# Peptides against a protein of PDB entry 7Q4I, part 30

Target 1, 281 residues: chain A of PDB entry 7Q4I
Amino acid sequence: HENSTIAERLYSEVRVLCWIMTNPSNHQKKARHVKRTWGKRCNKLIFMSSAKDDELDAVALPVGEGRNNLWGKTKEAYKYIYEHHINDADWFLKADDDTYTIVENMRYMLYPYSPETPVYFGCKFKPYVKQGYMSGGAGYVLSREAVRRFVVEALPNPKLCKSDNSGAEDVEIGKCLQNVNVLAGDSRDSNGRGRFFPFVPEHHLIPSHTDKKFWYWQYIFYKTDEGLDCCSDNAISFHYVSPNQMYVLDYLIYHLRPYGIINTPDALPNKLAVGELMPEI

## One batch from the design tools (peptide; aimed at target 1 Y128 W215)

Design b2_p16_8 (made by RFdiffusion4)
Pose (drawn by RFdiffusion4):
Structure b2_p16_8 (pose): chain A 281 residues (1-281), chain P 16 residues (1-16)
Amino acid sequence: as target 1 above (281 residues)
Amino acid sequence: ALEESQEYAEEMDDEY
């Protein structure tokens, strides 16, 4: 058994809308498994695709397929969410169909922040954006104010926001958001451990590639060696998670527990004023 | 996953 009263209270206090980038070839192979595992724990779940689907209730964006249209799908998805769901949630998560999210830990991290604060969170990378950009695969989450500025202020101005549908979806939204004074938040825990991860847990717990010009060690904004210390007890996301591994992570995280070891929750920080972030690590 | 991500990182660096 489990007492989930605290998480149920945060469910109502910190509404998270999750949108999943997918395509018709992945509807049954991947997107279904996201809906059956962590997707149902969001306040609202939306599958953004180029075609409709009964099982997912997928939204067909006016955007073609291919890696060259991922940016177009991001722009159209946030436009659609602003048009139809801006008051349906406080926080707006973009995730791939191979992202796994512990939604309860996302609510824990977001609790102190005002949805009116212009901020977004994720795994922070250094290149191409001065304040950093968030890994698309690890998932990134925008405040309601960040979604308003993106749709209302950045998309209509081609100098601030790339108008073509090509490019790295996460780098482009990183540029549009920096250009409209949306802050790149720090998602690490108070001990400095990461919460958002672009790889499976094994790759962060046992880093095989050893600082040998591998892109990850160059891209990471906050320097870390990772290893067995890499990851927070309140980590939020992993990526490159197969459809089968979605169910395994669900089992090991939510069901399997060592008898007699009770997780005691850390106290929630006090709410922050509009425009304020937590003290830096 | 690591090999595929490396390929994508190289494509990204070329683009930007």

Design b2_p16_8_s1 (made by RFdiffusion4, then SolubleMPNN; from b2_p16_8, 8 letters changed)
Fold by OpenDDE base, seed 1:
Structure b2_p16_8_s1 (fold): chain B 281 residues (1-281), chain A 16 residues (1-16)
Amino acid sequence: as target 1 above (281 residues)
Amino acid sequence: SLEKAEKIAEEIDKEY
């Protein structure tokens, strides 16, 4: 007896292509479990790899395997998306094969924005990029216009975007996007709580779980609290989620219900004009 | 068991 009418509306109006960063050794170990859990709630799901897998819907990108090729794989993934899938969605999510995403919460965040607005969202970090960049592990989502600018304007120009495949993937795309005036959006909810998380829920929810000297506290763009106030009630992503934890999260979020508690969703905000952002909190 | 977890995921797929 679930009323999914609003979720169904958002599924149609806020189309999301999810591409998953993976490799051939992780197709069965990790990527398959993404496909069987949160990935099924994307409008389009593609696994970006170095080998084709028809059962997984994996694409063989023209890149080598290894930790030093993540930036190369991201560039080729977005080239592939632009060539084959740019009209299949409005928004384009990058996630890792150990990222868990609540796609409905992402659609809710994205609903007011135009896909023609040059913007992207994620867990914003402050170093290296003036406007900030989005954490690679938490996943980040580009508008259709952001993908166009990245592929057509940034990638062909070595002055705007690094031609070499080396470097931190998330930092490098952040630099490229800034150089073509793609805005690093604020993904926080109306209460200022984060939605994209570069760690498992436990690391964010449990107070004093990490030392204050931990690099994360120096990297976060916005101030965040520990405990239950760390995370939006409409949180979008967590990282370092094991295959087993993906199924647990799917059960807890989509199957387990506290009897007699009915949550009424907030009203949808007004749609923004092209180029307009929600006010910063 | 991963098999039990996969079964839960299949049941969720029927609801969405």
Scores: peptide ipSAE 0.039, ipTM 0.695, DockQ to the pose 0.020
OpenDDE base, seeds 2, 3, 4, 5: peptide ipSAE 0.028, 0.009, 0.019, 0.013; ipTM 0.676, 0.461, 0.564, 0.474; seed 4 fails the geometry check

Design b2_p16_8_s2 (made by RFdiffusion4, then SolubleMPNN; from b2_p16_8, 7 letters changed)
Fold by OpenDDE base, seed 1:
Structure b2_p16_8_s2 (fold): chain B 281 residues (1-281), chain A 16 residues (1-16)
Amino acid sequence: as target 1 above (281 residues)
Amino acid sequence: SLEEAEKLAEEIDKEY
């Protein structure tokens, strides 16, 4: 006996299009496993590739293959979304083909925000961009208005957005979004715990797993703790998740239940006005 | 991102 009434409500009211960054060599190896696990909980799921795959629902973007084309692929992916899918969702998630996402937790975070608010969320990093930028690996989600501003206002202007396909994808989109006044939101929960994670759960949950000199501690925009307090009970994403780990996570999160423990969800917050953000913690 | 992967790889390589 499962009560999914609130999750079903949020599925209808907080529509999410998930686009997955992939390539033809990963269609069967990685992307298929996203489709069979967490990707099925998106309102729309699209795989952005250089080759079409009708079984996967992969789109062939006009980009070359290679590590140096990720920024090019992100630009073309959002152009494609704006042209074909801008009204199919309220929020537009970028994830990698090794990102795992708890879409219900993302809907919960997004619920109070208007899709017409120029905002995006993810794991916020502080370097290179004044307001910060969102980690590419953890995945990041744009409002419909953020996508509009990115595609219509930023991309056509070389002064606002890099025309070349080179550079760090997450940094470059972060610069473009800042230049069109898309706000880098705070994705932390009410306890100040992170929701988007650029590594596997193990790397965040185990204290002193990384050296204090590890670049991540200098890059994080908000202070975070190690151990069990690292992560929100409503965590949204993890990166470097293997195909096998996706099925394990799907089982642990959606199927495995401790008998006799019933979690009552918190009440939904009030909806914000257009342009309004939750107060920073 | 590529930058994250490269930095992670560099840190892993430094630990070993």
Scores: peptide ipSAE 0.027, ipTM 0.695, DockQ to the pose 0.158
OpenDDE base, seeds 2, 3, 4, 5: peptide ipSAE 0.025, 0.026, 0.024, 0.025; ipTM 0.677, 0.682, 0.683, 0.680; seeds 2, 4 fail the geometry check

Design b2_p16_8_s3 (made by RFdiffusion4, then SolubleMPNN; from b2_p16_8, 7 letters changed)
Fold by OpenDDE base, seed 1:
Structure b2_p16_8_s3 (fold): chain B 281 residues (1-281), chain A 16 residues (1-16)
Amino acid sequence: as target 1 above (281 residues)
Amino acid sequence: AVEEAEKLAEEIDKEY
């Protein structure tokens, strides 16, 4: 017998729209596997593409394909969400078609926050943006108010938000959000462990897997450890997850159980007021 | 994955 009562409560109280960055060549190769695995646990799931696909629920955005158009696609995706879906959720997750997300852990992190608080969460990087920005690959989640400010206040103003489609998508949205006073939140757990990861679990869990000269160690905003202490027990996302690995992770996280071990969830924290953040750890 | 991350970082560093 599985008791999902708290997860069901959070599904209702912390509504998440997940939008997936994809392209027509990846609809069958990658995006379909997101839909069949972790994407089914979102309250709303939309695939943002350049071509419509009714089987996938893919939207054709008015953007070209190619790596140089990722920022353009992100702008159009959030415009589309604001126009059609701003009331369908409280929180709006961007993920790639090779990002895996434990949506229940994201709802747990978001539970105390008001969706009217101008905040967003992800794997925070320190370069280029004073408050930091969230890694594009790890996925990042905006509050409803953050989406409103981005689309209504930032995007129409070339002084606040880059009007062309060039640039690093995650850096550019980070600049725009900072310019409209959307706060770059701390996604770490109460032990200071990360929840959003820009690589596969293997790269974070294995000590000394990367050279200390690897750019990631210069980019990470918060001090992080390697090994088992790298990652929260309530980790939210991993990147570069292959379609096959998505099914493996889905099995390991949701189906495989060590017999006789029952995990009792921590009590939910108190809800914060509008504009209030959790204390920094 | 590391190579793709390095490429992404290079793209970020080239634009700034």
Scores: peptide ipSAE 0.024, ipTM 0.690, DockQ to the pose 0.808
OpenDDE base, seeds 2, 3, 4, 5: peptide ipSAE 0.024, 0.025, 0.024, 0.024; ipTM 0.674, 0.684, 0.686, 0.681; seeds 2, 3, 4 fail the geometry check

Design b2_p16_8_s4 (made by RFdiffusion4, then SolubleMPNN; from b2_p16_8, 7 letters changed)
Fold by OpenDDE base, seed 1:
Structure b2_p16_8_s4 (fold): chain B 281 residues (1-281), chain A 16 residues (1-16)
Amino acid sequence: as target 1 above (281 residues)
Amino acid sequence: SLEEAEKIAEEIDKEY
């Protein structure tokens, strides 16, 4: 008795390629569980690794393994996407192999935007990049035009994009994207609540869970509350989600229902013109 | 980011 008509429409109209940052040691441990849970709701799912895995659909990128190569892997991942998959989707999500994503909520957020608008979304941080940058762990999504600009305009120019593979991956892509006029969008809902989260739900939902001196409060671009008002009813992502927690979240979000409660979705907003953004809240 | 991950890991380790 489930009505998924709107979700099916958005699946067709808001095509999302999800690429997962992983490594060979995590193929079975983490990445497989992404594939078996939220990753199955992407239009295309690719695991970006240093080794090929046909069962996982993992790609061997020409990068070394190690924490210092995350930026290198991100550059090569988007090069690979641009070369092989740029027309397979409208939007291109980066996530980690411990990120959980509610893809339907992401499609809802993205619906009004043109894929030809140079924009990307995620959990926006304020340091290092003037317009802000998106947290790597929370995952971030680029429009098709943003990917084009990143790969074609930014990456080939050392003045616009760092050629070295060192540095904070999310900061470096944020710098590159800013330098080619890709806009750091506002992913908050109409109530000003966040949708992309760099921690597990518990860390955001529990009041006073973190000290006010915690770096996160200095990094967030937009003011956010803690507790039940922290998070959109249409939240998109959480980070540091264990493989077991992915199955729990899948059950809670997609299977468990309070009997007799029917949520009517809000009407879809009007589509924006190319280059147009939703008003900031 | 690496910095973010390290900071988060440190905070998680402090809480647990």
Scores: peptide ipSAE 0.028, ipTM 0.701, DockQ to the pose 0.127
OpenDDE base, seeds 2, 3, 4, 5: peptide ipSAE 0.008, 0.019, 0.026, 0.025; ipTM 0.448, 0.537, 0.680, 0.678

## One batch from the design tools (peptide; aimed at target 1 R67 F199 Y240)

Design b2_p17_1 (made by RFdiffusion4)
Pose (drawn by RFdiffusion4):
Structure b2_p17_1 (pose): chain A 281 residues (1-281), chain P 17 residues (1-17)
Amino acid sequence: as target 1 above (281 residues)
Amino acid sequence: SIFEESQTYAEETDEEN
C-alpha cells in the first residue's frame, strides 16, 4: 500500500503537460511504452509525430521525418500547444520516446516557481548558449510564460530564432529562449545532486569514460565527477531508456521498497514571486 | 553503444555550430 495524498495535491497544484517527440517507426516500438508507464502520470500527454495514430492519438505536425527536421517538430509542437493547450497546464515538458520521467519529482521541483516566471529547467550544457541550454533527451520543461514568449516573441523574429527546420533541437530552443529573456533554471537539488540525466542511471553512478576529452565532461555547465553521489533521491529523468527498461524503472521506483524504511517528504518551499528563482546552490 | 552513439551526436552538434 501507499499514501499518495501529497502527490495527488501537487497533481492539481502543478499541472504538467508532457509532449513526446516520436515518428511512425517508433509509434509501437517506443511511444506506446512511454504512454503505458510514466506518460499517464502527466496532467496531459501529447505524442508529436509526422503521422496520425489511433492508439497514441498522435498529432501529425506539418513536418517531414529525419534528424534534420527535429527542430521543425519542436517549433510546430510548441506552436500547437500555445494554439490549443496554453491554459491546460502550468508547465510544458518536452521529452523523447527514450526519456523516462518521475513526474512526481518534477512537480516537487516546480512547486515554488510561478508559471508566470519566464524559466525552463533540464540538464544544463555550456556550449553555444551563454546562459546554457538543456539536454533534449534528459527532457526540459518550460513555464507557461516561457511557452508564450517562445511562440509570440521568438518564432516570428528570424534574428532571434532559427527559421530553418535543421539543427540540434535543444541548442536552437536554448538560443530562442535566451533571446526572449527566458531564464535557464538550476534543476539540481539543495545538496547539488543532479535531477535530469541524459544517460541511464548506471552511466552516472559508474562513469566509465574518465574525463578523457569525452563530450559530456566538456558540455556540463555545473562541474561534477558524478559516481555514487551523482543523483538526487528526487531525480526527475533518465534517457536512452529502452522500452523494456521503462517498465523496470516503474517497478523499482514505484513498487519495490525495503520493508520498514519509510520515505519522509522534505517540506515544500514557500511560493516565489514572479521573476524569482530559488537561492543558488 | 550508447556512448558511441552520443559521441557522434555531440560531434554533429559541434559541426553544425

Design b2_p17_1_s1 (made by RFdiffusion4, then SolubleMPNN; from b2_p17_1, 9 letters changed)
Fold by OpenDDE base, seed 2:
Structure b2_p17_1_s1 (fold): chain B 281 residues (1-281), chain A 17 residues (1-17)
Amino acid sequence: as target 1 above (281 residues)
Amino acid sequence: SIYEKSNEIAERIDKEY
């Protein structure tokens, strides 16, 4: 028998709205599998698309399709969230329809932070944005205040936020958020291990999986290693997760147990004041 | 509970394939 008391507490205290970036062609192919797996563990789950889908619970945003419209979708998604759902959650996660998220681990990371702190978390990359930006594929989570600042302060001002819908969505939101003093947080655990990952677990866990010249090593904001030490025991997300792999991960994480091993969770940290961040590692 | 173990995963896979 498992004791989920702490997880249930965090579900109530650290409310997460997850919005999934998708398109009509992926509603059945990918998005539905998010809904059937990790998306069930969000407090609110919304699929952001260009077409409505009542079965999926997808929202039709006023944007076109294609890679060149991802930034447009992100802007419209957060506008929609702000208008309809800003009080439905404390934290607002963007994920792709091939991102897998362990929401409990995200709640654990977010627990000490005030949702009124202008902060966001994810896999931090160092190029293009001075404070860094969060990888789009790994997923990133904004505080309620960060969403407010993004929608109310940044988006209406072309000097602060790109008005065009073109560009790398993760870079563009990173620029906008920096311009309104939303802080790019450190999502690493107390051992300095990452929690948000822009690739599948295998790509991070297996040493020398990628060439040393692989762009990722030049983009990561914090030093990281390959192998078992790459990833937090409380990792939050992985990207390029196929629909089948989502079910595998659900089984491995939530069902498969080694008999005789009992995991005792660490004590929750103290809550931070508004505007306060965890100390850098 | 969302944390209860179930055969839901297996059942869903069987429905899709």
Scores: peptide ipSAE 0.057, ipTM 0.646, DockQ to the pose 0.019
OpenDDE base, seeds 1, 3, 4, 5: peptide ipSAE 0.145, 0.047, 0.041, 0.048; ipTM 0.752, 0.716, 0.718, 0.715; seeds 1, 3, 4, 5 fail the geometry check

Design b2_p17_1_s2 (made by RFdiffusion4, then SolubleMPNN; from b2_p17_1, 9 letters changed)
Fold by OpenDDE base, seed 5:
Structure b2_p17_1_s2 (fold): chain B 281 residues (1-281), chain A 17 residues (1-17)
Amino acid sequence: as target 1 above (281 residues)
Amino acid sequence: SVYEKAEKLAEETDKEY
């Protein structure tokens, strides 16, 4: 039997709404497997699509399908969340239907922050946006205040936020959020290790898996290493996770245990004031 | 886009394994 007392406390104190970017062709192929694995650990789970699916809890957004409409879906998804769900959670995670998330580790990272702080977290990239932006595939999480500013202040103003539906959705939301003074947070742990990853664990854990000229090394905002030091012991997300690998990860993380090894969680940090960030590492 | 590059890399990696 596991002692989940601290995880249960964080589930109550750090409420997370997860919205999943999907489409009608992926409802059965991908999205349902998110719902059956890590998505069940969100306080609220919604699938954002172009068609309604009551079995999945999918919402039909007023957008077209295709890669050129991802920014349109993101805008409409956050409008829908703000209108219907802004008080149902403290934090609002975007993920893809092939992103895997350890929600308990995300709650641990978010615990010290006020949801009234205008901040968001993810895998920070440095191009195009001065403060950086969060990789779309790794998933990114907005505070309640960040969602409010995005929907109420940024989206209605074409000078602050792109009005058309074209462009890279993660870059475009990053521009909009910067323009309304939402801070791009540092998601690294106390050892400087990343928590949000735009690839599968293997791509980060295996040294020299990619060429040093690979675009990722030019895009990453913080210096990172490969190998076992690449990733926090409290890592939050991975991308390009197949439906089968979601069940494997669920088994490895939540069921498989080395007999006789007991992990004691670190003490929770002190809560920050509204507008305060953790010290840079 | 960043996505297209990442998808291409993922596809290339999946082909190697």
Scores: peptide ipSAE 0.018, ipTM 0.596, DockQ to the pose 0.108
OpenDDE base, seeds 1, 2, 3, 4: peptide ipSAE 0.018, 0.006, 0.018, 0.017; ipTM 0.616, 0.395, 0.573, 0.600; seed 3 fails the geometry check

Design b2_p17_1_s3 (made by RFdiffusion4, then SolubleMPNN; from b2_p17_1, 9 letters changed)
Fold by OpenDDE base, seed 2:
Structure b2_p17_1_s3 (fold): chain B 281 residues (1-281), chain A 17 residues (1-17)
Amino acid sequence: as target 1 above (281 residues)
Amino acid sequence: SIYEKANKIAEEIDKEY
């Protein structure tokens, strides 16, 4: 009795390639659960690792393992995507193997934007990068043009993009993207509520869960409230989601329904021209 | 570093799950 007509339309019109940052030790522990839950709702799902895994469809990138190689993996992942998959999607999501994503909500956010607009979205942080950068853990999504600019214009130029594989992955890509005029978009909904979250829902929904001195409040680009008003009804991602919690979230989001409540989706906004962004809230 | 704190939180979360 579920009507998914609009979601199916967006699946075809807003094609998303999801690449998952993982490593060989997490293939069975974490990555497979992404594949069995939210990852199946991507138009294309690729696991980026240092070792090949045919069960996951994991790609062995020419990078070492460890946190110090995350930036290296990101660079190689997008090189791989550009070489093999740039026309397979319109948007390219990076997520971790403990990120949960509601892909339908991401498609809704992305719908008005042209994939030829140099833009990317995520949980925007304000430090280090003038326009801001997107939190790595919350996941971030690049337009096709953003990927092109990153791979073709930024990566080959050490003045624009760090050639070394060290550094904070999310900050480094943010610097590179800024240097090639890829815009850090606003992912908030029409009520100013966030859609990408660098923590589990509980950490955002429960007031005073974190100390006011918690780094997050200093890093967020846009002011946000705690509690139910923290998060869009069309939230896109959460981080630090355990494998078990992924299945719980799948049940809660896609199966559990309050009887007698019909959710009528808002009308789709008008499509923007190339280079146009949604008005600031 | 702030990243170290985030990593500790992540490790604690990973230990809890």
Scores: peptide ipSAE 0.010, ipTM 0.544, DockQ to the pose 0.113
OpenDDE base, seeds 1, 3, 4, 5: peptide ipSAE 0.009, 0.014, 0.016, 0.016; ipTM 0.481, 0.531, 0.543, 0.538; seeds 1, 3, 4, 5 fail the geometry check

Design b2_p17_1_s4 (made by RFdiffusion4, then SolubleMPNN; from b2_p17_1, 8 letters changed)
Fold by OpenDDE base, seed 1:
Structure b2_p17_1_s4 (fold): chain B 281 residues (1-281), chain A 17 residues (1-17)
Amino acid sequence: as target 1 above (281 residues)
Amino acid sequence: SIYEEAEKIAEEIDKEY
């Protein structure tokens, strides 16, 4: 009863490898639910862990567990992807095991861009990195060229990329990517609304949910509003989504329909040349 | 830390659900 022709086209033309940051204690508790919900809509789904799990398709990275090793995991994850999977996709999404992603909306955002353009997208934050960096929790997506530059050019050079495993994962990758001229893209829709969110929908949609002094308002690179104008109708990700909420979101987004309302998708934009970005809004 | 604040938010969410 659904016409998925455009979504199927984008699935083929905008191939996304999703890698999920997880740990052995979360394989069953969290990661499994990603696999059973939004992760199934990735072209390839890999769970990056410290232990192998064949049921989950988890990879054991040579890193320890704990928050102090998140940067180490990210480096090893992208090294693994570059070595084994760089041609399996055009775009490479990092997400946490409590991130929910609408992959079709991500494909729509990415469609005009060449995967050979050194660019990455996510929820852009302004501190620490001149061009900004993408929030780790909201998830961020690298082009194939961005992955190449990160792994081949940045990681081997301690002057370009932090060699130790300490630090804020998202800030550190942001620094590395900037140092190899990977552009921090604008993920906002044509109305200037965000697509990647570092919190659950409730925290963005409900006005005055957070104090104006909340760090988020100082960190967000682009001005954002609260309420319904906070978020694109084509939003891509939310963070701190519980396993149960993943199933709820899956139902609400992909199954629940208001009878008699047909949503006609906007026309796809023209494809950009290599190195071109969409104009800033 | 931004992460500590985010974690608190996450914990609050986890408590609500």
Scores: peptide ipSAE 0.020, ipTM 0.639, DockQ to the pose 0.104
OpenDDE base, seeds 2, 3, 4, 5: peptide ipSAE 0.017, 0.017, 0.019, 0.018; ipTM 0.605, 0.608, 0.632, 0.622; seeds 3, 4 fail the geometry check

Design b2_p17_2 (made by RFdiffusion4)
Pose (drawn by RFdiffusion4):
Structure b2_p17_2 (pose): chain A 281 residues (1-281), chain P 17 residues (1-17)
Amino acid sequence: as target 1 above (281 residues)
Amino acid sequence: EDEYEEAINEDYEHRES
């Protein structure tokens, strides 16, 4: 058994809308499994695709397929969410169909921040954007105010926001958000451990590639060696998670527990004023 | 293992395009 009263209170206090980037080839192979595992724990779940689907209730964006249209799908998805769901949630998560998210830990991290604060969170990378951009695969989450500025202020101005549908979706949204004074938040825990991860847990716990010009060690904004210390007890996301591994992570995280070891929750920080972030690590 | 590393590399090259 489990007492989930605290998480249920945060469910109502910190509304998270999750949108999943997918395509028709992945509707049954991947997107279904996201819906059956962590997707149902969001306040609202939306599958953004190029075609409709009964099982997912997928939204067909006016955007073609291919890696060259991922940026177009991101712009159209946030425009659709602003048009139809801006008051349906406080926080707006973009995730791939191979992202796994512990939604309860996302509500824990977001609790002190005002949805009116212009901020977004994720795994922070250094290149192409001065304040950093968030890994698209690890998932990134925008405040309601960040979604308003993106749709209302950045998309209509081609100088601030790339108008073509090509490019790395996460780098482009990183540029549009920096250009409209949306802050790149720090998602690490108070001990400095990461919460958002672009790889499976094994790859962070046992880093095989050893600082040998591998792109990850160059891209990471906050320097870390990772290893067994890499990851927070309140980590939020992993990526490159197969459809089968969605169910395994669900089992090991939510069901399997060592008898007599009770997780005691850290106290929630006090709410922050509009425009304020937590003290830097 | 190889398919996993290949997927990482494809995403890496995509950011640099």

Design b2_p17_2_s1 (made by RFdiffusion4, then SolubleMPNN; from b2_p17_2, 11 letters changed)
Fold by OpenDDE base, seed 1:
Structure b2_p17_2_s1 (fold): chain B 281 residues (1-281), chain A 17 residues (1-17)
Amino acid sequence: as target 1 above (281 residues)
Amino acid sequence: SEEYEKAVEEAVKYLEE
């Protein structure tokens, strides 16, 4: 009895390829649960691993295992996407195997933007990169043009992108993207509320959960509040979501409804020209 | 940076508590 007409339209017009960073030890433990929950709402879902898994649709990238290879895996993942899948989507989301994503909300955010605009979105952090960079755990989404620039212009040039596989993955891609003039977009909603979150909902929604000295408050690019005002009603992602919590979130978001409450979606904004961004709030 | 990596590691520990 749901009217999904707008969501179906956006599914067709705002095509998203989701790639999930995982490893062979997490294929069954974590990645499978992404596939069974929010990952099914991507237009294309690929698991980037060090081993192939046909049941999961996992790709074996030519990278080693371990946290020190995350940047290497990201580079190879986007190379693989560019080679095989660049025309399969308009937008390319990186997420971890413990990231939960509301893909419809991401499509809503992305709708006005051209995929030919060199832009990417996520939870923007301010250190290390002048324009900011997107938190790796919250997930980040590149336009098709951003992927092209990353793979074709940046990766081949060691002056633009770090050739070594070491370093913080999200910082390194952020530096690389800045060097090829891919813009770090503002993912906040019209009320200035964040959409990508590097932690579980509980940590953002509960006031005074974290000390004011917590590093996060120094890293966030845009000021944010705790409590219900922390998060957009159209929030896109949360990190550190356990496999069990993914099913809970999937139920709460897509199945549980308060009877008699009908949410009418806002009108879609006008589409932007190539290279145009929404004004920052 | 090493500082960021440490911060992330600390955050993970904090979230697991």
Scores: peptide ipSAE 0.030, ipTM 0.687, DockQ to the pose 0.156
OpenDDE base, seeds 2, 3, 4, 5: peptide ipSAE 0.006, 0.009, 0.024, 0.023; ipTM 0.416, 0.496, 0.652, 0.642

